# Ledger of designs, part 34: peptides against a protein of PDB entry 1BH9

Target 1, 89 residues: chain A of PDB entry 1BH9
Amino acid sequence: FSEEQLNRYEMYRRSAFPKAAIKRLIQSITGTSVSQNVVIAMSGISKVFVGEVVEEALDVCEKWGEMPPLQPKHMREAVRRLKSKGQIP

## One batch from the design tools (peptide; aimed at target 1 F17 L25 I45 V50)

Design b2_p25_5 (made by RFdiffusion4)
Pose (drawn by RFdiffusion4):
Structure b2_p25_5 (pose): chain A 89 residues (1-89), chain P 25 residues (1-25)
Amino acid sequence: as target 1 above (89 residues)
Amino acid sequence: SFEKALTAVFDYALDFVEENHDKFF
């Protein structure tokens, strides 16, 4: 395999949101503070959401006869399709 | 409260994806 397959996997494996921002974002909406578990669970769910958007946008870029990197028009279009399939909020 | 927290996290994640779109392949 290529250095890139390996490096793409490593990034996938360890990419994660900083807990501090996830927590401040959430607690700045509940007013109350929140738990370690809530922050981790929210990070996991959000990583899946990001995964579905990029995966879907990559498909649009592919079908529009274009190549990566993903452009803004791809992200928004992907969002529209995901909402239609009703798979994202 | 739980649903508000999810909505906020999803909005944040979407903004992250939109601000960093060119980093995705």

Design b2_p25_5_s1 (made by RFdiffusion4, then SolubleMPNN; from b2_p25_5, 15 letters changed)
Fold by OpenDDE base, seed 5:
Structure b2_p25_5_s1 (fold): chain B 89 residues (1-89), chain A 25 residues (1-25)
Amino acid sequence: as target 1 above (89 residues)
Amino acid sequence: SMEAMLKAMYDFALQYVMDNVEKYY
């Protein structure tokens, strides 16, 4: 586990989706304004979803005998696998 | 619906990460 990998992990842990974008997306679905708490909650749920995909992608990367950083191909394969397992919609 | 909402959030989040995949790992 390199320093660079650790740094990326920390960035990931600290990262958050743009609140404005999340808010707009929710409002486009609900048709009404939403509270900050709703945005926070949905952001958190989204982070969990991504975490699951990233975890699978890391496994894909490893199984393919490759090393981070992750590439789009790893993410695409991860999604395919998770869908196959019925773990994501 | 809640299901539609969750799916939308998933799609958004996934696309966002795909655009910045190297920042996560």
Scores: peptide ipSAE 0.353, ipTM 0.806, DockQ to the pose 0.636
OpenDDE base, seeds 1, 2, 3, 4: peptide ipSAE 0.335, 0.323, 0.335, 0.342; ipTM 0.798, 0.791, 0.798, 0.795

Design b2_p25_5_s2 (made by RFdiffusion4, then SolubleMPNN; from b2_p25_5, 14 letters changed)
Fold by OpenDDE base, seed 4:
Structure b2_p25_5_s2 (fold): chain B 89 residues (1-89), chain A 25 residues (1-25)
Amino acid sequence: as target 1 above (89 residues)
Amino acid sequence: SMQAMLDAVYEFALNYVMENAEKFY
């Protein structure tokens, strides 16, 4: 991949979802306040989910003989495949 | 429940990926 593509991925890899957003998300489900530790844990899991989708999408992209950047079609196919494999809900 | 939280997190992550596909490799 190009340096630009690598940089974009590295930037993403180092980034994190805003804790406030995750907190609000969780609270909307639980109906109660959540601890920072729960937010951290859920943030981590979310990051893992994203990573797995991206990894699969890159594989899809390559298998289709296409080049990055990833497109929604790659992501959609990745999700389908991961669900089929039982790796994501 | 934990499962509900996990489901929500998954949906959040999925939406994030779909909305930000261009930011990845």
Scores: peptide ipSAE 0.302, ipTM 0.802, DockQ to the pose 0.729
OpenDDE base, seeds 1, 2, 3, 5: peptide ipSAE 0.290, 0.296, 0.291, 0.313; ipTM 0.792, 0.791, 0.793, 0.804; seed 5 fails the geometry check

Design b2_p25_5_s3 (made by RFdiffusion4, then SolubleMPNN; from b2_p25_5, 16 letters changed)
Fold by OpenDDE base, seed 4:
Order: C-alpha cells, then structure tokens, then sequence
Structure b2_p25_5_s3 (fold): chain B 89 residues (1-89), chain A 25 residues (1-25)
C-alpha cells in the first residue's frame, strides 16, 4: 500500500460515529426501525464521506503552510474544493 | 430514498466531523 492508502485506511479505522445517532437518523428517513447491520453499513458510507473531507482538509492545511490540528477554516475550504471537484454534493 | 439517505448520511457525517475532527485522523 502507498502511504496515501495507509493514511486513508487509518482515518477510516479511527473514525467512529455514535450508532444510536445514526440509527435515529436512518429511522427518521425510512420511518421504520432498522437493524444493526444497516447502521453499520451506513456508518461505513459516512466514514467514506468523512475520509474524503478530512483528507482534503489535511491537504488544505499543508498547502496553507499550517500544521494540524485541523481547524474549521480547513474543513470549510475542503468542502468547497470537493464540491468544485464534484466529489461531494 | 437512496439519494435522500446518502445526502442525510453526508450531512450527518460532515456535521459530526466538524465537531469531532480529531477523532478521524
């Protein structure tokens, strides 16, 4: 694996969402109770989304000549860039 | 449903990471 791939994997592995919150969110959309497996699947999708944002934010931080931790300004810029690339809605 | 679900997950994820960014790297 490349260093970039490893970094993405580490971000994915470290990321975690409150299962209860995801469950409630899904149920608010579907109108019905959802299984733990559905929550896990949706958590995985969410991790992919976050991975893209965080990766971009780290790139922004670096390109601005700054060091972590990431700040709101990095996150906002990352979202703008990803939208421009058509990678996020 | 799928589009709505994906958008909801994205929005949730984005809001969560903005408040808890250090958990993800």
Amino acid sequence: as target 1 above (89 residues)
Amino acid sequence: MRKKMLEAMYNFALEYVMENVEEFY
Scores: peptide ipSAE 0.482, ipTM 0.882, DockQ to the pose 0.489
OpenDDE base, seeds 1, 2, 3, 5: peptide ipSAE 0.479, 0.429, 0.478, 0.478; ipTM 0.882, 0.866, 0.884, 0.882

Design b2_p25_5_s4 (made by RFdiffusion4, then SolubleMPNN; from b2_p25_5, 17 letters changed)
Fold by OpenDDE base, seed 5:
Structure b2_p25_5_s4 (fold): chain B 89 residues (1-89), chain A 25 residues (1-25)
Amino acid sequence: as target 1 above (89 residues)
Amino acid sequence: KMKAMLEAMYEFALKYVMENVEKYY
């Protein structure tokens, strides 16, 4: 990996969704307040979802003969493929 | 309700990563 690629990897590894936003989203669905543990759990699930999309997008990028960084077109194609496979809603 | 929750979380996550795609890979 290049230095730039390593930097992006570290950002990905350390990335986390804003807890306040996740909490508000969950509460909009449940209609009541939620615990910190629920926020952590749902954040983790969301991270897994992102990981699946990013992995597929990297595959798309490679198959198209392109190099990182990923672009919106790679993400859109990845989502389309994963939906067709029934791996994401 | 759980299905709705997971779908909402997915949509949120997707929107978030799309806004920060270059930070991942």
Scores: peptide ipSAE 0.325, ipTM 0.794, DockQ to the pose 0.616
OpenDDE base, seeds 1, 2, 3, 4: peptide ipSAE 0.308, 0.307, 0.304, 0.324; ipTM 0.785, 0.779, 0.783, 0.791

Design b2_p25_6 (made by RFdiffusion4)
Pose (drawn by RFdiffusion4):
Structure b2_p25_6 (pose): chain A 89 residues (1-89), chain P 25 residues (1-25)
Amino acid sequence: as target 1 above (89 residues)
Amino acid sequence: MEEQLEEALLKLQETILEEMEKEAG
């Protein structure tokens, strides 16, 4: 396999949101503070959401006869489709 | 508390979408 497959996997494996921002974002909405578990669970769910959007946008870029990197028009279009399939909020 | 967490999760996802569009390309 290529250095790139390996490096693409490593990034996938360890990419994660900083806990500090996830927490401040959530607690700045509940007013109350929140737990370590809530922040990790929210990060895990958000990572899946990001995954679905980029996976879906990659499909649009592919079908529009274009190549990566993903452009803004791909993200928004992907969002529209995901909402139609009702798979994202 | 549950409804507040659902609202916070939706807001997080909306912020991520704004950042993804901003950082696209």

Design b2_p25_6_s1 (made by RFdiffusion4, then SolubleMPNN; from b2_p25_6, 12 letters changed)
Fold by OpenDDE base, seed 5:
Structure b2_p25_6_s1 (fold): chain B 89 residues (1-89), chain A 25 residues (1-25)
Amino acid sequence: as target 1 above (89 residues)
Amino acid sequence: MKELLDKALEALFEKILEELIENAG
């Protein structure tokens, strides 16, 4: 794949998720406050999740014989495959 | 709490997926 796609992938892998947003989301669902450690853990898990999805999408793109950049259809197919494999919920 | 956190994580994943799809292309 192109250098551009690799750079994008690296950005996803190195990205830091906004702790405030994660905290708000969790609290909106749980109805209670969550610790900083929980937020940190969720941030880390999310980072790994992004990496797995992007990697699968790149594989989908290649297997379909298509060229970069990744398109929404690649991402959607990646998610379907990962769910089918039980790798993501 | 575990179940609620699982739901929170799933919701977070869905939001992340939406953003990834939106930014794809």
Scores: peptide ipSAE 0.498, ipTM 0.877, DockQ to the pose 0.895
OpenDDE base, seeds 1, 2, 3, 4: peptide ipSAE 0.491, 0.489, 0.482, 0.497; ipTM 0.872, 0.873, 0.872, 0.874

Design b2_p25_6_s2 (made by RFdiffusion4, then SolubleMPNN; from b2_p25_6, 11 letters changed)
Fold by OpenDDE base, seed 5:
Structure b2_p25_6_s2 (fold): chain B 89 residues (1-89), chain A 25 residues (1-25)
Amino acid sequence: as target 1 above (89 residues)
Amino acid sequence: MEEKLKEALEALMEEILKKLIEEAG
């Protein structure tokens, strides 16, 4: 695939979720405050997760004989495959 | 707490997926 399309998805991996949003989400579930280190860790995990999903989606797209940009169907199929492989819960 | 963090992580992953799908649309 083109460098331009790959660059777009690299931005997704880099951006992920803002730390403030991650903190709010965690606290809404745990019912208590979380440390900065936990937020940092979750941020890192998020970036890795995005990368894994996008990579799988690109593979799906290619295997289906299609071209970027990725569509929702590619993302959804990627998730199904990753779950099947046990790579994500 | 560990279970809650696990739940939080899974929720975060779900939100990320929604965002990715949304941006792919």
Scores: peptide ipSAE 0.544, ipTM 0.880, DockQ to the pose 0.846
OpenDDE base, seeds 1, 2, 3, 4: peptide ipSAE 0.540, 0.533, 0.534, 0.538; ipTM 0.880, 0.878, 0.878, 0.878

Design b2_p25_6_s3 (made by RFdiffusion4, then SolubleMPNN; from b2_p25_6, 11 letters changed)
Fold by OpenDDE base, seed 4:
Structure b2_p25_6_s3 (fold): chain B 89 residues (1-89), chain A 25 residues (1-25)
Amino acid sequence: as target 1 above (89 residues)
Amino acid sequence: MEELLKKAKEKLMEEILKELIKNAG
């Protein structure tokens, strides 16, 4: 896939997981407030993680002879593959 | 706190995957 196609997914990633949403999710999980530094760290981790998952899903899509946009089946297969590779717990 | 954050990270990853699948297409 082209650089442009990957860039669109990077833009999607940035808009989908803003700091506010990350903060709310973490606080929901931990049951307590979290610092800005924790949110920044978790946001960074999330950005990298989403990139890896999307990249794997694009590989799946390509190997299946299909074109974007990615579908749920591509994402599910990507998750399965990443788990088998030990990239996801 | 370290264990709590570790667990939070894992659950965050799970939620991210859930959202990626949900919003695909």
Scores: peptide ipSAE 0.447, ipTM 0.854, DockQ to the pose 0.804
OpenDDE base, seeds 1, 2, 3, 5: peptide ipSAE 0.435, 0.447, 0.435, 0.446; ipTM 0.849, 0.857, 0.851, 0.858

Design b2_p25_6_s4 (made by RFdiffusion4, then SolubleMPNN; from b2_p25_6, 11 letters changed)
Fold by OpenDDE base, seed 5:
Structure b2_p25_6_s4 (fold): chain B 89 residues (1-89), chain A 25 residues (1-25)
Amino acid sequence: as target 1 above (89 residues)
Amino acid sequence: MKKKLEEALKALMEKILEELIANAG
């Protein structure tokens, strides 16, 4: 793929997730408050996770002989593959 | 607590996937 196309997704992957939203989600599940350090850690993990999914989706897109932008079918297939590899739950 | 944090992470990942799919294409 072109460098420009890849760069757009790299910029997306590098973006930070909103800490407040992550904090609320965690607390809704744990039923208790969570420290900002936990939120920071979860944010970092999320960024890495997005990168892995996007990279796999781009690979799927290419292997199918298609071109960006990524479509839902690429994302869905990427998730399936990553799960089968045990790379994501 | 560890188990619940793992559940939270799983839920977060699922939400992210939904958003990635929704915003694709």
Scores: peptide ipSAE 0.515, ipTM 0.876, DockQ to the pose 0.957
OpenDDE base, seeds 1, 2, 3, 4: peptide ipSAE 0.514, 0.506, 0.504, 0.510; ipTM 0.874, 0.874, 0.872, 0.875

Design b2_p25_7 (made by RFdiffusion4)
Pose (drawn by RFdiffusion4):
Structure b2_p25_7 (pose): chain A 89 residues (1-89), chain P 25 residues (1-25)
Amino acid sequence: as target 1 above (89 residues)
Amino acid sequence: AAATRALEAVFEAALELLMEAAEEA
């Protein structure tokens, strides 16, 4: 395999949101503070959401006869499709 | 209800980061 497949996997494996921002974002909405578990669970769910958007946008870029990197028009279009399939909020 | 609002906000922030990365690409 290529250095890139390996490096693409490593990034996938360890990419994660900083807990500090996830927590401040959530607690700045509940007013109450929140737990370590809530932050981690929210990070896991958000990573899956990001995953679905990029995966879906990559499909749009592919079908529009274009190549990566993903452009803004791809992200928004992907969002529209995901909402239609009703798979994202 | 509070949990739903918090989750929606996390999703909105994640999508904003994706849009910012795409604009800079």

Design b2_p25_7_s1 (made by RFdiffusion4, then SolubleMPNN; from b2_p25_7, 13 letters changed)
Fold by OpenDDE base, seed 5:
Structure b2_p25_7_s1 (fold): chain B 89 residues (1-89), chain A 25 residues (1-25)
Amino acid sequence: as target 1 above (89 residues)
Amino acid sequence: SLMEKALQAVFDFAYEQLLKEAEEA
């Protein structure tokens, strides 16, 4: 794919989810307060996850002989493959 | 563990956001 297309998807890896949303999500699971450091750590891990999914999705898109933008089917297949490879839970 | 469940929830959330963005692309 072109550098222009790849540059757009770099944003996925560099974007951050709102800390407040992450905090609320974690607290809904644990039932207790969560420290700022935990939120930061989870945010960082989620960014890595997003990057891996997008990269895999781009590979799927290319292997299917298709062109960007990525579609939901690419994302779904990417996650399926990454789980199969044991790269994501 | 609770942290593992939290992590999975975060991944699920992130995945849903990716799907949403892909649908809007």
Scores: peptide ipSAE 0.571, ipTM 0.901, DockQ to the pose 0.887
OpenDDE base, seeds 1, 2, 3, 4: peptide ipSAE 0.561, 0.564, 0.563, 0.560; ipTM 0.897, 0.898, 0.899, 0.897

Design b2_p25_7_s2 (made by RFdiffusion4, then SolubleMPNN; from b2_p25_7, 12 letters changed)
Fold by OpenDDE base, seed 2:
Structure b2_p25_7_s2 (fold): chain B 89 residues (1-89), chain A 25 residues (1-25)
Amino acid sequence: as target 1 above (89 residues)
Amino acid sequence: SAMEKALQAVFDAAYAELLAAAEAA
């Protein structure tokens, strides 16, 4: 595995939400119960989001001439860049 | 919409976890 893949895997693991947590989060917003399908969909898109942020953060780290592991500043910059690119809301 | 807000909340939570993970690294 590449360093990028290892970092992505680790970050995925750390950021992974159980379905119950996702469901609670959604329900806290909607005020009502949500279907399993909605939870699955939200879980899926969340995973994609995490992947995009991690990849962008790794790119930031590299472009700044720094070495892993990723630091908070890389994550913050990654999100800013993704938003500016219109890749995330 | 409510669903859009929910999506935003999910992203925010995921970001928070990533940030926390980076802080712990």
Scores: peptide ipSAE 0.543, ipTM 0.898, DockQ to the pose 0.893
OpenDDE base, seeds 1, 3, 4, 5: peptide ipSAE 0.535, 0.535, 0.537, 0.535; ipTM 0.897, 0.897, 0.897, 0.897

Design b2_p25_7_s3 (made by RFdiffusion4, then SolubleMPNN; from b2_p25_7, 14 letters changed)
Fold by OpenDDE base, seed 5:
Structure b2_p25_7_s3 (fold): chain B 89 residues (1-89), chain A 25 residues (1-25)
Amino acid sequence: as target 1 above (89 residues)
Amino acid sequence: SAMEKALQAVFDFAYQQLLAEAEAA
């Protein structure tokens, strides 16, 4: 599939989420300050996650005989499948 | 563990971004 939506998803995959946001999110869970290296690692892993979800969602869309753009139902199904496969927590 | 929960939170955050994008398309 090729469309503007995929270009936007590609940005999510290539560019890490804002470090400040990720850091705050992690700290809200741990209750303590976290190192920059941990934030970098988590950010990097999130990019991999985005790629896997989008790839799976595209596969779902195709297997369902549907056409772009990807819809929420494709994303939800993708995550369910990836969890079932043990590819994501 | 806390770190595992943090990882899950990061994934949830990323997922919400993807979902929002899909809803806006």
Scores: peptide ipSAE 0.632, ipTM 0.911, DockQ to the pose 0.833
OpenDDE base, seeds 1, 2, 3, 4: peptide ipSAE 0.572, 0.573, 0.579, 0.567; ipTM 0.899, 0.901, 0.901, 0.904

Design b2_p25_7_s4 (made by RFdiffusion4, then SolubleMPNN; from b2_p25_7, 9 letters changed)
Fold by OpenDDE base, seed 1:
Structure b2_p25_7_s4 (fold): chain B 89 residues (1-89), chain A 25 residues (1-25)
Amino acid sequence: as target 1 above (89 residues)
Amino acid sequence: SLMEKALEAVFEAAYEKLLEAAEAA
């Protein structure tokens, strides 16, 4: 596997959080119970979000003339760029 | 809406976990 593939794998593994925690988070905001399907959907979008941030961060890293592993500064810049593009809230 | 706020909160939570992961790498 390439260093890039390993970097993405580790970021996905370490950034994941349980559906139970997602459910509690949503319920703390809505003040009411949420369906399993809503939790599944939110879990899915969370994974998509992580993927988009990591992909953008890799681009940032490359454009800055740096090499993996990704650092917090790459993630922070990636989020700023994705927000400016309207790809994430 | 509340669901939009929930979505934003999920993004923030995922982002914080991602930052922690990057710090640990």
Scores: peptide ipSAE 0.604, ipTM 0.910, DockQ to the pose 0.860
OpenDDE base, seeds 2, 3, 4, 5: peptide ipSAE 0.579, 0.581, 0.559, 0.577; ipTM 0.901, 0.900, 0.896, 0.900

Design b2_p25_8 (made by RFdiffusion4)
Pose (drawn by RFdiffusion4):
Structure b2_p25_8 (pose): chain A 89 residues (1-89), chain P 25 residues (1-25)
Amino acid sequence: as target 1 above (89 residues)
Amino acid sequence: MTEQLEEALLKLYTTILETMEEHAG
């Protein structure tokens, strides 16, 4: 396999949101503080959401006869489709 | 508490989508 397949996997494997921002974002909405578990769980769910959007946008870019990197028009269009399939909030 | 966490999760998704669109390309 290529250096890129390996490097694409490593990034996938370890990409993650910083806990500090996830926590400040959540606690700045509940007012109350929140737990270590809530932050990790929210990070895991958000990573899946990002995954679904980029996976869906990659499909739009592919079908519009275009090549990566993903452009803004791809993200928004993907969002519209995901909402129609009702798979994202 | 549960409803507040659901709202926070939706806000997190919105922030991610805004960030993804801004850094796309």

Design b2_p25_8_s1 (made by RFdiffusion4, then SolubleMPNN; from b2_p25_8, 13 letters changed)
Fold by OpenDDE base, seed 5:
Order: sequence, then structure tokens, then C-alpha cells
Structure b2_p25_8_s1 (fold): chain B 89 residues (1-89), chain A 25 residues (1-25)
Amino acid sequence: as target 1 above (89 residues)
Amino acid sequence: MEELLKKALEKLFEKILEELLKNAG
């Protein structure tokens, strides 16, 4: 794959999710305050999720005989496959 | 609480997917 795609993949994998946004989202759903540890855990899980989606999308792109960069259709298909395999909710 | 956290995580994933789609486009 292209250097550009590799860089984007690493950016997604190593990205730091905004703790404040995650905290607010969780609180909006639970209606209660959220601990720092929960936010950290959710951030880590989110990072893993992104990595799995991107990795699957790269596999889709390759299996379809297409070249990077990834397109929305690769991402959508990746999500569908991951859900089917029970790897993501 | 576990179910609520699960719902929050799912909503977060949906938002992340939206961003991934935007970044791929």
C-alpha cells in the first residue's frame, strides 16, 4: 500500500481521542458522572476499534483488487464484515 | 450501568465511523 495510506492508518491507530467529548457523551447517556478511568478505558477501546475498522477496510480494498487510499465504500464494507464476524457491536 | 455504558460506547463508535467515512472521502 501507498505511504500515504500507511501514514493515515498509523494516525488513526495512534490518535488520542478527546477525553472531554467522550466524558460528555457517556454522561449524556448514563445521566451520571463518569470517572477518569472509565474515560481512559473508553478512549483505549475506541482506538482499538478504529484500528480494526481501518485494517479490515485495507483488507477489503486489497480483496477487491483496488488501490489505496481507502474510500467510504471500503469503510462501509469493513464495518459490515466486522459486525458479521461479531468483532464489533 | 453496564448497559448504559454499552449504549454510550455504541454511540461513540457511530460518531467515529462518521469521521472515518469523512476522512476516507
Scores: peptide ipSAE 0.381, ipTM 0.830, DockQ to the pose 0.824
OpenDDE base, seeds 1, 2, 3, 4: peptide ipSAE 0.375, 0.373, 0.372, 0.378; ipTM 0.824, 0.824, 0.825, 0.824

Design b2_p25_8_s2 (made by RFdiffusion4, then SolubleMPNN; from b2_p25_8, 13 letters changed)
Fold by OpenDDE base, seed 4:
Structure b2_p25_8_s2 (fold): chain B 89 residues (1-89), chain A 25 residues (1-25)
Amino acid sequence: as target 1 above (89 residues)
Amino acid sequence: MEELLQKALEALFEKILEEMIRNAG
């Protein structure tokens, strides 16, 4: 894979998710306020999720005999595979 | 509450995926 693709992979792995947005989403679902610790935990889990999706998508791209950059179809297929493996909900 | 948090996590994953797809498109 190209350096550009590897760089994007690293960017996803190192990305930080806005706490305010995460908090709002959780509160929208739960109907009540959530603690900072819950937001931090959800943010950390989300970072792991992004890394796993990108890694799986790279595998999909390679197995399909295609070249970077990753396309939406690779991401969608990656998620399906990860769900089937029980690695993500 | 556990179920609600799980649903929140799933919703968050979906939103993240949508953003990733937009960035890939």
Scores: peptide ipSAE 0.482, ipTM 0.874, DockQ to the pose 0.809
OpenDDE base, seeds 1, 2, 3, 5: peptide ipSAE 0.473, 0.469, 0.461, 0.481; ipTM 0.872, 0.869, 0.867, 0.876

Design b2_p25_8_s3 (made by RFdiffusion4, then SolubleMPNN; from b2_p25_8, 12 letters changed)
Fold by OpenDDE base, seed 5:
Structure b2_p25_8_s3 (fold): chain B 89 residues (1-89), chain A 25 residues (1-25)
Amino acid sequence: as target 1 above (89 residues)
Amino acid sequence: MKEKLEEALEALFREILERLLAEAG
């Protein structure tokens, strides 16, 4: 679809959250320190989430007979579909 | 602890989604 938008999404996928920010978020919820491996795993799954949402959103856009760029409605519908499939929490 | 890690993952996902929505907006 639109290379410019997809390139930005790729940047988000590669660096969605700094590891330090991920660690802080986890620790704020668990109330305990987390290992580097847990942070790495959370970073990895974050990248997967971005990829899956964008891929599904592109599919939604295409199925609706619409053209890029992706709009919020495509993203929201993508999330609903992925949740119904059990692919994301 | 497993439930809390899942909660953290879900919170992280929501933050990422907000960024994607902002990019799409």
Scores: peptide ipSAE 0.466, ipTM 0.853, DockQ to the pose 0.733
OpenDDE base, seeds 1, 2, 3, 4: peptide ipSAE 0.453, 0.453, 0.444, 0.455; ipTM 0.850, 0.849, 0.848, 0.850

Design b2_p25_8_s4 (made by RFdiffusion4, then SolubleMPNN; from b2_p25_8, 13 letters changed)
Fold by OpenDDE base, seed 5:
Structure b2_p25_8_s4 (fold): chain B 89 residues (1-89), chain A 25 residues (1-25)
Amino acid sequence: as target 1 above (89 residues)
Amino acid sequence: MQELLEKALEELFKRILEELIRNAG
């Protein structure tokens, strides 16, 4: 599994959560307007989060002796493992 | 505000995970 493949997944997933949508989500929960810097920070944190999940999923896929593309079972297992390790909530 | 932002982030993470699973394959 190449760094390029991982990066492609990260960029694809990041694009699914544009800053406008993130801003709306935050404001819907906080009940107040949020600054651009907060949105940028949340976007960046989310990108890192996606990267960690995808990386774990790729590791699961490889350890199971399978090849990309990632399947739902890889993602679900990755989440379980990351939670078990305390790396994600 | 920090607590509310943390809740927002957690919700965002949940949605991200759901999206990753939906788009896998």
Scores: peptide ipSAE 0.546, ipTM 0.890, DockQ to the pose 0.930
OpenDDE base, seeds 1, 2, 3, 4: peptide ipSAE 0.546, 0.536, 0.541, 0.531; ipTM 0.888, 0.887, 0.885, 0.884

## One batch from the design tools (peptide; aimed at target 1 L70)

Design b2_p26_3 (made by RFdiffusion4)
Pose (drawn by RFdiffusion4):
Structure b2_p26_3 (pose): chain A 89 residues (1-89), chain P 26 residues (1-26)
Amino acid sequence: as target 1 above (89 residues)
Amino acid sequence: FSREELVWYEVGMAVEELSKVLEELT
């Protein structure tokens, strides 16, 4: 395998949102504070969401005859498709 | 590169860049 497949996997394996921002974002909406578990669970779900968008946009870039890196037009178009499939809020 | 390999990379980059924006807004 390539250095890149290995490095792409490592990034996938350990990429994660900082807990401090997830927490401040959530508690600045509930007013009440929140638990360690809620922040982790919200980070896990958001990572999956990021995953679906980038996976879907990579498909649009592929079908439009283009190559990565993903451009803004790919992200927005992917969002529209995911909403149609009703798979993202 | 394989599709799965590219998805792994793009997820990581997206999470990193979105984390910077999130820290600025919070």

Design b2_p26_3_s1 (made by RFdiffusion4, then SolubleMPNN; from b2_p26_3, 10 letters changed)
Fold by OpenDDE base, seed 4:
Structure b2_p26_3_s1 (fold): chain B 89 residues (1-89), chain A 26 residues (1-26)
Amino acid sequence: as target 1 above (89 residues)
Amino acid sequence: FSRETLVRGLVGEAIEELSKELLKKT
């Protein structure tokens, strides 16, 4: 890792979705209460998803010859690319 | 392990726990 990559990784590693919010969201979708383990798992998946989108967006930004910070256009293109690759629904 | 492996594990755990919760209501 470069220093910049390391810093991004550390920030990513330290980031987390509020468990209560995730729990409420899941329960709103499932219609039932869920265990702590479900919340942890889904929080992890969500974090990974965000990380993958951001990583792709950074790649898009670079390929377009642009510099951070990421802009909505990078995020939109990232999602489009990930969908086209079948990496996300 | 790869990111894919991590995701698969997390998804598996979530599905398992969700299934348990649903079974409790049946």
Scores: peptide ipSAE 0.045, ipTM 0.578, DockQ to the pose 0.042
OpenDDE base, seeds 1, 2, 3, 5: peptide ipSAE 0.031, 0.039, 0.029, 0.030; ipTM 0.461, 0.561, 0.466, 0.465

